# Peptides against a protein of PDB entry 5VVV: the designs that were tried, part 12

Target 1, 276 residues: chain A of PDB entry 5VVV
Amino acid sequence: FLCGVVEGFYGRPWVMEQRKELFRRLQKWELNTYLYAPKDDYKHRMFWREMYSVEEAEQLMTLISAAREYEIEFIYAISPGLDITFSNPKEVSTLKRKLDQVSQFGCRSFALLFDDIDHNMCAADKEVFSSFAHAQVSITNEIYQYLGEPETFLFCPTEYCGTFCYPNVSQSPYLRTVGEKLLPGIEVLWTGPKVVSKEIPVESIEEVSKIIKRAPVIWDNIHANDYDQKRLFLGPYKGRSTELIPRLKGVLTNPNCEFEANYVAIHTLATWYKSN
Target 2, 276 residues: chain A of PDB entry 5VVV as posed
Amino acid sequence: FLCGVVEGFYGRPWVMEQRKELFRRLQKWELNTYLYAPKDDYKHRMFWREMYSVEEAEQLMTLISAAREYEIEFIYAISPGLDITFSNPKEVSTLKRKLDQVSQFGCRSFALLFDNIDHNMCAADKEVFSSFAHAQVSITNEIYQYLGEPETFLFCPTEYCGTFCYPNVSQSPYLRTVGEKLLPGIEVLWTGPKVVSKEIPVESIEEVSKIIKRAPVIWDNIHANDYDQKRLFLGPYKGRSTELIPRLKGVLTNPNCEFEANYVAIHTLATWYKSN

## One batch from the design tools (peptide; aimed at target 1 L82)

Design b1_p11_4_s3 (made by RFdiffusion4, then SolubleMPNN; from b1_p11_4, 6 letters changed)
Fold by OpenDDE base, seed 1:
Structure b1_p11_4_s3 (fold): chain B 276 residues (1-276), chain A 11 residues (1-11)
Amino acid sequence: as target 1 above (276 residues)
Amino acid sequence: SVKEAMRKAAL
């Protein structure tokens, strides 16, 4: 069971010292996972093709080493979906080289994220792939196999919550293609019925699990404030039955952008997890 | 929802 934090917000990423302090807190609270997915980290999303410099490499190696010291699984995410051409072998090779570099930093767990992108493929991709889901699954499977089938590999779908599914969760052709064609060793991220789910009912997890043919990992936006930085979400982790735990592969909370605001969010997630 | 639209508008 993956339980911890995803740094998955828009806005200023956390600094390396905040991330190290996070790992110390995660270990202390018996949590086990950190997903590196900061939307405004330039080489994560907007400039995903760009290799890390020597200085950036040293910082990432130090961060990954710190995660290992605190027995935290470090998952490196990349979000190529803004401008990748899925059918272009040069784009696929560029993605491979980027993940090879991160593997050299000592990273062993990875994620491909296709959240918050348009559903439209370019003309070249339409000639090769039957749908957007087929394009995403093809590259994800290829990368997963290329990396030697790492123990932890995550996929974030474009339809990552109930409100984004067309026509709905159980009838989505997109999620059907993901469930049928995504390799079984790849985990699927999900935010619940909504992007920011006040509640995640058990029945809603059973519905999505059926179509994706696996238990999801919850990307939980309950404490996310990137959509309204004038607000802090300081309340406890709530609106999730402990009956979800045996039906999930994990829960990763995406908390407030302000690192100092997240004590209650993370501590109460840990209490919830240990209450099962 | 308003929250969903706001999160996507931060793109």
Scores: peptide ipSAE 0.132, ipTM 0.841, DockQ to the pose 0.239
OpenDDE base, seeds 2, 3, 4, 5: peptide ipSAE 0.130, 0.117, 0.129, 0.126; ipTM 0.841, 0.810, 0.834, 0.833

Design b1_p11_4_s4 (made by RFdiffusion4, then SolubleMPNN; from b1_p11_4, 6 letters changed)
Fold by OpenDDE base, seed 2:
Structure b1_p11_4_s4 (fold): chain B 276 residues (1-276), chain A 11 residues (1-11)
Amino acid sequence: as target 1 above (276 residues)
Amino acid sequence: SVKEAMEKAAL
């Protein structure tokens, strides 16, 4: 069971010292996972093709080593979906080289994120792939196999919550393709009924699990505040039954952008997780 | 944010 934090917000990423402090807190609270997915990290999303510099490599190696020291699984995410051409072997090779570099930093767990992107494929991809889901699954499977089938590999769908599913969760051709074609060792991220789900009902997890043919990992935006910089979510982790735990592969909270605001959010997630 | 914009566009 993956339980911890996704740094998955828009806005200023956490500094390396905050991330190390996070790992210390996660260990202390018997949480086990950190997903590196900061939207405004240039080499994560907007410039995903760009290799890390020597200085950035040293920082990432230090961060990954710190996660290991605290027994926290460091999952490196990349979000190539803004401008990747899925059918282009050069793009696939560029993604491979980027993940090889991160593997050299000592990273063993990875994520491909296709959240917050346009659903349209380019003309070249339309000639090769039957749908956007087929394109995403193809590259995800290829990367997963190329990396030697790492123990933890996550996929974030473009339809990552109930409100983004067309026509709905149980009938989504996109999620059906993901469920049928994504290799079984790849985990699927899910956010619940909405981008910011006040509640995640058990029935909603059963519904998505059926179509994706696996238990999801929750990307939980309950404490996310990147949409309102004037608001802090200081309340407890709530609106999730503990009956979800046996039906999930994990829960990763995407909390407030302000690192110091997240004590209650993360601590109460840990309390929730241990209450099962 | 993009999330809020996308959630509003999906409503």
Scores: peptide ipSAE 0.059, ipTM 0.796, DockQ to the pose 0.336
OpenDDE base, seeds 1, 3, 4, 5: peptide ipSAE 0.058, 0.047, 0.050, 0.056; ipTM 0.808, 0.774, 0.789, 0.796

Design b1_p11_5 (made by RFdiffusion4)
Pose (drawn by RFdiffusion4):
Structure b1_p11_5 (pose): chain A 276 residues (1-276), chain P 11 residues (1-11)
Amino acid sequence: as target 2 above (276 residues)
Amino acid sequence: SVKESYIEAAR
């Protein structure tokens, strides 16, 4: 069961030294996972096709090392959603070459995120693929195979919370396609009824497990502050029923950008991780 | 543009 932090916000990402202290903290409090997905680390999203330079690679390896040294599982995320051409094979290949490079840093766990992308396709893609959801699942699956079908592997759908489902959660062509076509070994990230969920009703998640055909992984935006300059969140982890642990694969908290402000955010996530 | 849309949706 996956529990911990996703560094998944817009803005100045954390540095290696902050992530080491993060791993030591996750262990002192018995959490198991860290998802690397900072939106503005340019090679994660903006320039996803680009390989890490020599010194960048030295940094990522040293990072994946301290993750094992503290036994925190490290999941690497990549976001091609902005401009990838799903049908073109050179594009699919560059993604593998990039995912290969990181595999050789010590990485066993991977994620493909597709949040916040323009919902339609290029002229070339609309031929080979029936719908937008078809294209993502095809590449997510093809990639899932190539890496030797890894232990943990996450998929973040374009429709990733209740508000974002067209027309509703239950009869959505995008969501229908995912639950049926996406492989049973691939996890699905979900964010609650809204992007920043005040509460996560047990009925809403049971409802979601209907169409996704899985217990989804929560990308929790409760303490995220990247959307309002004036705002910071030092409150407890709340509005999440303890009765949820049995029904979910995991909860990764996407916290405040200011690293040291995240003590309460992670500790309260940790106490609640007990109690179920 | 993507970031701004996100900010609107988050708020």

Design b1_p11_5_s1 (made by RFdiffusion4, then SolubleMPNN; from b1_p11_5, 6 letters changed)
Fold by OpenDDE base, seed 1:
Structure b1_p11_5_s1 (fold): chain B 276 residues (1-276), chain A 11 residues (1-11)
Amino acid sequence: as target 1 above (276 residues)
Amino acid sequence: SVREAMKKAAL
């Protein structure tokens, strides 16, 4: 069971010292996972093709080493979906080289994120792939196999919550293609019925699990404030039955942008997890 | 939601 934090918000990424302090807190609270997915980290999303510099490499190696010291699984995410051409072998090779570099930093767990992108494929991709889901699954499977089938590999779908599914969760052709064609060793991220789910009913997890043919990892936006930086979400982790735990592969909370605001959010997630 | 709107506006 993956339980911890995803740094998955828009806005200023956390600094390396905040991330190290996070790992210390995660270990203390018996949590086990950190997903590196900061939307405004340039080489994560907007400039995903760009290799890390020597200085950036040293910082990432130090961060990954710190995660290992605190027995936290470090998952490196990349979000190529803004401008990748899925059918272009040069784009696929560029993605492979980027993940090879991160593997050299000592990273062993990875994620491909296709959240918050347009559903339209370019003309070249339409000639090769039957749908957007087919294109995403093809590259994800290829990368997963290229990396030697790492123990932890995550996929974030474009339809990552109930409100984004067309026509709905159980009838989505996109999620059907993901469920049928995504390799079984790849985990799927999900935010619940909504992007910010006040509640995640058990029945809603059973519905999505059926179509994706696996238990999801919850990307939980309950404490996310990137959509309204004038607000801080300081309340406890709530609106999730402990009956979800045996039906999930994990829960990763995406909390407030302000690192200092997240004590209650993370501590109460840990209490919830240990209450089962 | 506001987050859904901002996520779509950041695209």
Scores: peptide ipSAE 0.098, ipTM 0.839, DockQ to the pose 0.163
OpenDDE base, seeds 2, 3, 4, 5: peptide ipSAE 0.106, 0.091, 0.094, 0.095; ipTM 0.837, 0.817, 0.832, 0.832; seeds 2, 5 fail the geometry check

Design b1_p11_5_s2 (made by RFdiffusion4, then SolubleMPNN; from b1_p11_5, 4 letters changed)
Fold by OpenDDE base, seed 5:
Structure b1_p11_5_s2 (fold): chain B 276 residues (1-276), chain A 11 residues (1-11)
Amino acid sequence: as target 1 above (276 residues)
Amino acid sequence: SVKEKAQEAAL
């Protein structure tokens, strides 16, 4: 069971010292996972093709080593979906080389994120792939196999919540393709009925699990505030029954952008996880 | 996106 934090918000990323403090807190609270997915990290999303510099490599190696010291699984995410051409072998090769560099930093767990992108393929991809889901699954399976089938590999779908599913969760052709074609060792990220789910009912997890043919990992936006910079979500982790725990592969909270605001959010997630 | 989260949080 993956339980911890995703740094997955828009806005100023956390500094390396905040991330190390997070790992210390995660260990202390018997949480086990950190997903590196800061949307405004240039080499994560907008400039995903660019290799890390020597200085950036030293920082990432230090961060990955710190996660290991605190027994925290460090998952490196990349979001190529803004401008990747899925049918172009050069793009696939560029993605492989980027993940090889991160593997050299001592990273062993990875994620491919296709959240917050247009549901459109270019003309070249339409000639090769029968749908956007087929294009995403093809590259994800190829990368997963290329990395030697790592123990933890995550996929974030473009339809990552109930409100984004057309016509709905149980009938989505996109999620059906993901469930049928995504390799079984790849985990699927999900935010619940909404992007920011006030509640995540058990029946909603049973519905999505059926179509994706696996238990999801919750990307939990309950404490996310990137959409409203005037609000801080200081309340406890709530609106999730402990009956979800045996029906999930994990829960990763995407909390407030302000690192200092997240004590209650993360501590109460840990209490919730230990209560089952 | 941030915009989509803001729309869903207003509903």
Scores: peptide ipSAE 0.069, ipTM 0.826, DockQ to the pose 0.323
OpenDDE base, seeds 1, 2, 3, 4: peptide ipSAE 0.064, 0.058, 0.052, 0.052; ipTM 0.821, 0.806, 0.798, 0.791; seed 4 fails the geometry check

Design b1_p11_5_s3 (made by RFdiffusion4, then SolubleMPNN; from b1_p11_5, 6 letters changed)
Fold by OpenDDE base, seed 1:
Structure b1_p11_5_s3 (fold): chain B 276 residues (1-276), chain A 11 residues (1-11)
Amino acid sequence: as target 1 above (276 residues)
Amino acid sequence: DVKEKARKAAL
């Protein structure tokens, strides 16, 4: 069971010292996972093709080493979906080289994120792939196999919550293609019925699990505040039955942008997880 | 939902 934090918000990324402090807190609270997915990290999303510099490489190596010191699984995410051409072998090769570089930093766990992108493929991709889901699954499977089938590999769908599914969760052709064609060793991220789910009912997890043919990892936006910079979410982790735990592969909370605001959010997630 | 639009509009 993956339990911990995803740094998955828009806005200023956490500094390396905040991330190290997070790992210390995660270990202390018996949590085990950190997903690196900061939307405004330039080489994560907007400039995903760019290799890390020598200085950036040293920082990431130090961060990955710190995660290992605290027995926290470090998952490196990349979000190529803004402008990738899935059918272009050069784009696939560029993605492979980027993940090879991160693997050389000592990273062993990875994620491909296709959240918050347009559903339209370019003309070249439409000639090669039957749908957007087929394009995403093809590259994800290829990268997963290229990396030697790492123990932890995550996929974030473009339809990552109930409100984004067309026509709905159980009838989505997109999620059906993901469930049928995504390799079984790849985990699927999900935010519940909504982007910011006040509640995640057990029945809603059973519905999505059926179509994706696996238990999801919850990307939990309950404490996310990137959509409203005037608000801090300081309340406890709530609106999730402990009956979800045996039906999930994990829970990763995406908390407030302000690192110092997240004590209650993360501590109460840990209490919830240990109450099962 | 306003929250869903706002998170996607931070793009």
Scores: peptide ipSAE 0.186, ipTM 0.858, DockQ to the pose 0.207
OpenDDE base, seeds 2, 3, 4, 5: peptide ipSAE 0.171, 0.159, 0.158, 0.164; ipTM 0.854, 0.840, 0.849, 0.852

Design b1_p11_5_s4 (made by RFdiffusion4, then SolubleMPNN; from b1_p11_5, 5 letters changed)
Fold by OpenDDE base, seed 1:
Structure b1_p11_5_s4 (fold): chain B 276 residues (1-276), chain A 11 residues (1-11)
Amino acid sequence: as target 1 above (276 residues)
Amino acid sequence: SVKEKMRKAAL
């Protein structure tokens, strides 16, 4: 069971010292996972093709080593979906080379994120792939196999919550293709019925699990504040039954952008997890 | 919802 934090917000990423302090807190609270997915980290999303510099490489190696010191699984995410051409072998080779570099930093766990992108493929991809889901699954399976089938590999769908599914969760052709064609060792990220789910009912997890043919990892936006810079979410983790735990592969909370605001959010997630 | 639009509008 993956339990911890995803740094998955828009706005200023956390500094390396905040991430190291997070790992110390995660270990102390018996949490085990950190997903590196900061939207405004340039080489994560906007400039995903760019290799890390020598200085950036040293910082990432130090961060991955710190995660290992605190027995925290470091998952490196990349978000190529803004401008990748899935059918272009040069784009696929560029993505492989980027993940090879991160593997050299001592990273062993990875994620491909296709959240918050347009559903439209370019003309070249429409000639090769039957749908957007087929294009995403093809590259995700190829990368997963190329990396030697890592023990932890995550996929974030473009339809990552109930309100983004067309026509709905159980009838989505996109999620059907993901469930049928995504390799079984790849985990699927999900935010519940909404982007920011006030509640995640058990029945809603059973519905999505049936179509994706696996238990999801919850990307939990309950404490996310990137959409409203005038608000801090200081309340406890709530609106999730502990009956969800045996029906999930994990829970990763995406908390407030302000690192110092997240004590209650993360501590109450840990209490919820240990109450099962 | 407004929240769903706001996360996508940070794009």
Scores: peptide ipSAE 0.170, ipTM 0.864, DockQ to the pose 0.206
OpenDDE base, seeds 2, 3, 4, 5: peptide ipSAE 0.160, 0.088, 0.148, 0.139; ipTM 0.860, 0.820, 0.854, 0.849

Design b1_p11_6 (made by RFdiffusion4)
Pose (drawn by RFdiffusion4):
Structure b1_p11_6 (pose): chain A 276 residues (1-276), chain P 11 residues (1-11)
Amino acid sequence: as target 2 above (276 residues)
Amino acid sequence: STKERYIEAAR
């Protein structure tokens, strides 16, 4: 069961030294996972096709090392959604070459994120593929195979919370396609009824497990402050029923950008991780 | 921008 932090916000990402202290904290409090997905670390999203330079690689390896040294599982995320051409094979290959490079840093766990992308395709893609959801699942599956079908592997859908489902959660062509075609070994990230969910009703998640055909992994935005300059969140982890642990694969908290402000955010996530 | 749309949706 996956529990911990996703560094998945817009803005100045954390530095290696902050992530070491993060791993030591996750361990002192018995959490198991860290998802690397900062939106503005350019090679994660904006320049996803680009390989890490020599010194960048030294940094990532030293990072994946301290993750094992503290036994925190490290999941690497990549976001091609902005401009990838799904049908073109050179594009599919560059993604593998990039995912290969990171595999050789010590990485066993991977994620493909597709949140916040223009919902339609290029002229070339609309031929080979029936729908937008078809294209993502095809590449997510092809990639899932190539890496030797890894232990943990996450998929973040374009429709990743209740508000974002067209027309509703239950009879959505995008969501219908995912639950049926996406492989049973691939996890699905979900964010609650809204992007920043005040509460996560047990009925809402049970409802979601209907069409995704899985217990989804929560990308929790409760303490995220990247959307309002004046705002910071030092409150407890709340509005999440303890009865949810049995029904979910995991919860990764996407916290405040200011690293040291995240003490309460992670500790309260940790206490709640107990009690179920 | 993507970020602006996100800010709107988050708020």

Design b1_p11_6_s1 (made by RFdiffusion4, then SolubleMPNN; from b1_p11_6, 4 letters changed; failed a check: a repeat of another design)
Amino acid sequence: SVKERMREAAL

Design b1_p11_6_s2 (made by RFdiffusion4, then SolubleMPNN; from b1_p11_6, 5 letters changed)
Fold by OpenDDE base, seed 1:
Structure b1_p11_6_s2 (fold): chain B 276 residues (1-276), chain A 11 residues (1-11)
Amino acid sequence: as target 1 above (276 residues)
Amino acid sequence: SVKERARKAAL
């Protein structure tokens, strides 16, 4: 069971010292996972093709080493979906080289994220792939196999919550293609019925699990505040039955952008997890 | 929802 934090918000990324402090807190609270997915990290999303410099490489190596020191699984995410051409072999090769570089930093766990992108493929991709889901699954499977089938590999769908599914969760052709064609060793991220789910009912997890043919990892936006910079979410982790735990592969909370605001959010997630 | 649109509009 993956339990911990995803740094998955828009806005200023956490500094390396905040991430190290997070790992110390995660270990202390018996949590085990950190997903690196900061939307405004330039080489994560907007400039995903760019290799890390020598200085950036040293920082990431130090961060990954710190995660290992605190027995926290470090998952490196990349979000190529803004402008990738899935059918272009050069784009696939560029993605492979980027993940090879991160693997050389000592990273062993990875994620491909296709959240918050347009559903339209370019003309070249439409000639090669039957649908957007087929294009995403093809590259994800290829990368997963290329990396030697790492123990932890995550996929974030473009339809990552109930409200983004067309026509709905159980009838989505997109999620059906993901369930049928995504290799079984790849985990799927999900935010519940909504982007920010006040509640995640057990029945809603059973519904999505059926179509994706696996238990999801919850990307939990309950404490996310990137959509409203005037608000801090300081309340406890709530609106999730402990009956979800045996039906999930994990829970990763995407908390407030302000690192110092997240004590209650993360501590109460840990209490919830240990109450099962 | 407003929250869903606001998060996606931070793109």
Scores: peptide ipSAE 0.182, ipTM 0.863, DockQ to the pose 0.208
OpenDDE base, seeds 2, 3, 4, 5: peptide ipSAE 0.167, 0.144, 0.142, 0.146; ipTM 0.856, 0.828, 0.845, 0.850

Design b1_p11_6_s3 (made by RFdiffusion4, then SolubleMPNN; from b1_p11_6, 5 letters changed)
Fold by OpenDDE base, seed 5:
Structure b1_p11_6_s3 (fold): chain B 276 residues (1-276), chain A 11 residues (1-11)
Amino acid sequence: as target 1 above (276 residues)
Amino acid sequence: SVKERMRKAAL
């Protein structure tokens, strides 16, 4: 069971010292996972093709080593979906080289994120792939196999919540293709019925699990504030039955942008996790 | 929701 934090918000990323402090807190609270997915990290999303500099490499190696020191699984995410051409072998090779570099930093767990992108393929991809889901699954499977089938590999679908599914969760052709064609060893990220789900009913997890043919990892936006920086979400982790735990592969909370605001959010997630 | 619109507006 993956339980911890995703740094998955828009806005100023956390500094390396905050991330190291996070790992200490995660260990102390018996949580086990950190997903590196900061939307405004240039080489994560907007410039995903760009290799890390020597200085950036040293920082990432230090961060990955710190995660290992605190027994936290470090998952490196990349979000190529803004401008990748899935059918272009050069794009696939560029993505492979980027993840090879991160593998050299000692990273062993990875994620491909296709959240918050346009649902339209370019003309070249339409000639090769039957749908957008087929294009995403093809590259994800290829990358997963290329990396030697790492123990933890995550996929974030473009339809990552109930409100983004067309026509709905159980009838989505996109999620059906993901469930049928995504390799069984790849985990699927999900935010619940909404982008920010006040509640995640057990029945809603049973519904999505059926179509994706696996238990999801919850990307939980309950404490996310990137959409309203005038608000801090300081309340406890709630609206999730502990009956979800045996029906999930994990829960990663995407908390407030302000690192200092997240004590209650993360601590109460840990209490929830240990209460099962 | 306002929440769903703002993640899309940061695109």
Scores: peptide ipSAE 0.144, ipTM 0.852, DockQ to the pose 0.205
OpenDDE base, seeds 1, 2, 3, 4: peptide ipSAE 0.144, 0.139, 0.134, 0.138; ipTM 0.854, 0.850, 0.830, 0.852

Design b1_p11_6_s4 (made by RFdiffusion4, then SolubleMPNN; from b1_p11_6, 6 letters changed)
Fold by OpenDDE base, seed 2:
Structure b1_p11_6_s4 (fold): chain B 276 residues (1-276), chain A 11 residues (1-11)
Amino acid sequence: as target 1 above (276 residues)
Amino acid sequence: SVYEKMKEAAL
């Protein structure tokens, strides 16, 4: 069971010292996972093709080593979906080289994120792939196999919550393709009924699990505030029954951008997790 | 952004 934090917000990423402090807190609270997915980290999303510099590599190696020191699984995410051509072997090769570099930093767990992108394929991809889901699954499976089938590999769908599913969760052709074609060793991220879900009912997890043919990992935006910098979500982790725990592969909270605001959010997630 | 609009529409 993956339980911890996804740094998945828009805005200024956390500094390395905040991330190290996070790992210490996660360990102390018996949480086990950190997903590196900061949207405004240039080489994560907008410039995903760019290799890390020597200095950036040293920082990431240090961060990954710190996660290991605190027994936190460091999952490196990349979000190539803004401008990747899925059918282009050079793009696939570029993605492979980027993840090879991160593997050299000592990272062993990875994520491919296709959240917050347009559903349109380019003309070249339309000639090769039957749908956007087929394109995403193809590259995800290829990367997963190329990396030697890492113990933890995550996929974030473009339809990552109920409100993004067309026509709905249970009938989504996109999620059906993901469920049918994504290799079984790849975990699927899910956010619940909405982008910011006040509640995540058990029935909603059963519904999505059926179509994706696996228990999801929750990307939980309950404490996310990147959409309103004037608000801090200081309340407890709530609106999730502990009955979800046996029906999930994990829960990763995407909390407030302000690192210092997240004590209650993360601590109460830990309490929730340990209460089952 | 597309995200901001999607997040606002989801709230």
Scores: peptide ipSAE 0.093, ipTM 0.833, DockQ to the pose 0.584
OpenDDE base, seeds 1, 3, 4, 5: peptide ipSAE 0.088, 0.071, 0.082, 0.087; ipTM 0.830, 0.816, 0.813, 0.826

Design b1_p11_7 (made by RFdiffusion4)
Pose (drawn by RFdiffusion4):
Structure b1_p11_7 (pose): chain A 276 residues (1-276), chain P 11 residues (1-11)
Amino acid sequence: as target 2 above (276 residues)
Amino acid sequence: SEEKEEYEEAA
């Protein structure tokens, strides 16, 4: 069961030294996972096709090392959604070459994120693929095979919270396609009824497990502050029923950008991780 | 960026 932090916000990402202290903290409080997905670390999203330079690689390996040294599972995320051409094989290949480079840093766990992308396709893609959801699942599956079908592997859908489902959660062509076609070994990230959920009703998640055909992994935006300059969140982890732990694969908290402000955010996530 | 602005609106 996956529990911990996703560094998944817009803005100045954390540096290696902050992530070491993060791992030591996750262990002092018995959490198990860290998802690396900062939006503005350019090679994660904006220049996803680009390989890490020599010194960048030294940094990532030293990072994946301290993750094992503290036994925190490290999941690496990549976001090709902005401009990838799903049908073109050179494009599919560059993704593998990039995912291959990171596999050789010590990385076993991977994620493909597709949040916040223009919902339609290029002229070339609309031929080979029936729908937008078809294209993503095809690549996500093909990639899931190539890496030797890894232990933990996440998929973040374009429709990743209740508000964002067209027309509703239950009868959505995008969501319908995912639950049926996406492989049973691939996890699905979900964010609650809204992007920043005030509460997560047990009925809403049971409802979601309907169409996804899985217990989804929560990408929790409760303490995220990247959207309002004036705002910071030092409150407890709340509005999440303890009765949820049985029904979910996990909860990764996407916290404040200021690293040291995240003490309460992670500790309260940790206490609640107990109690179920 | 545009995506960030859209996110701020949604949040």

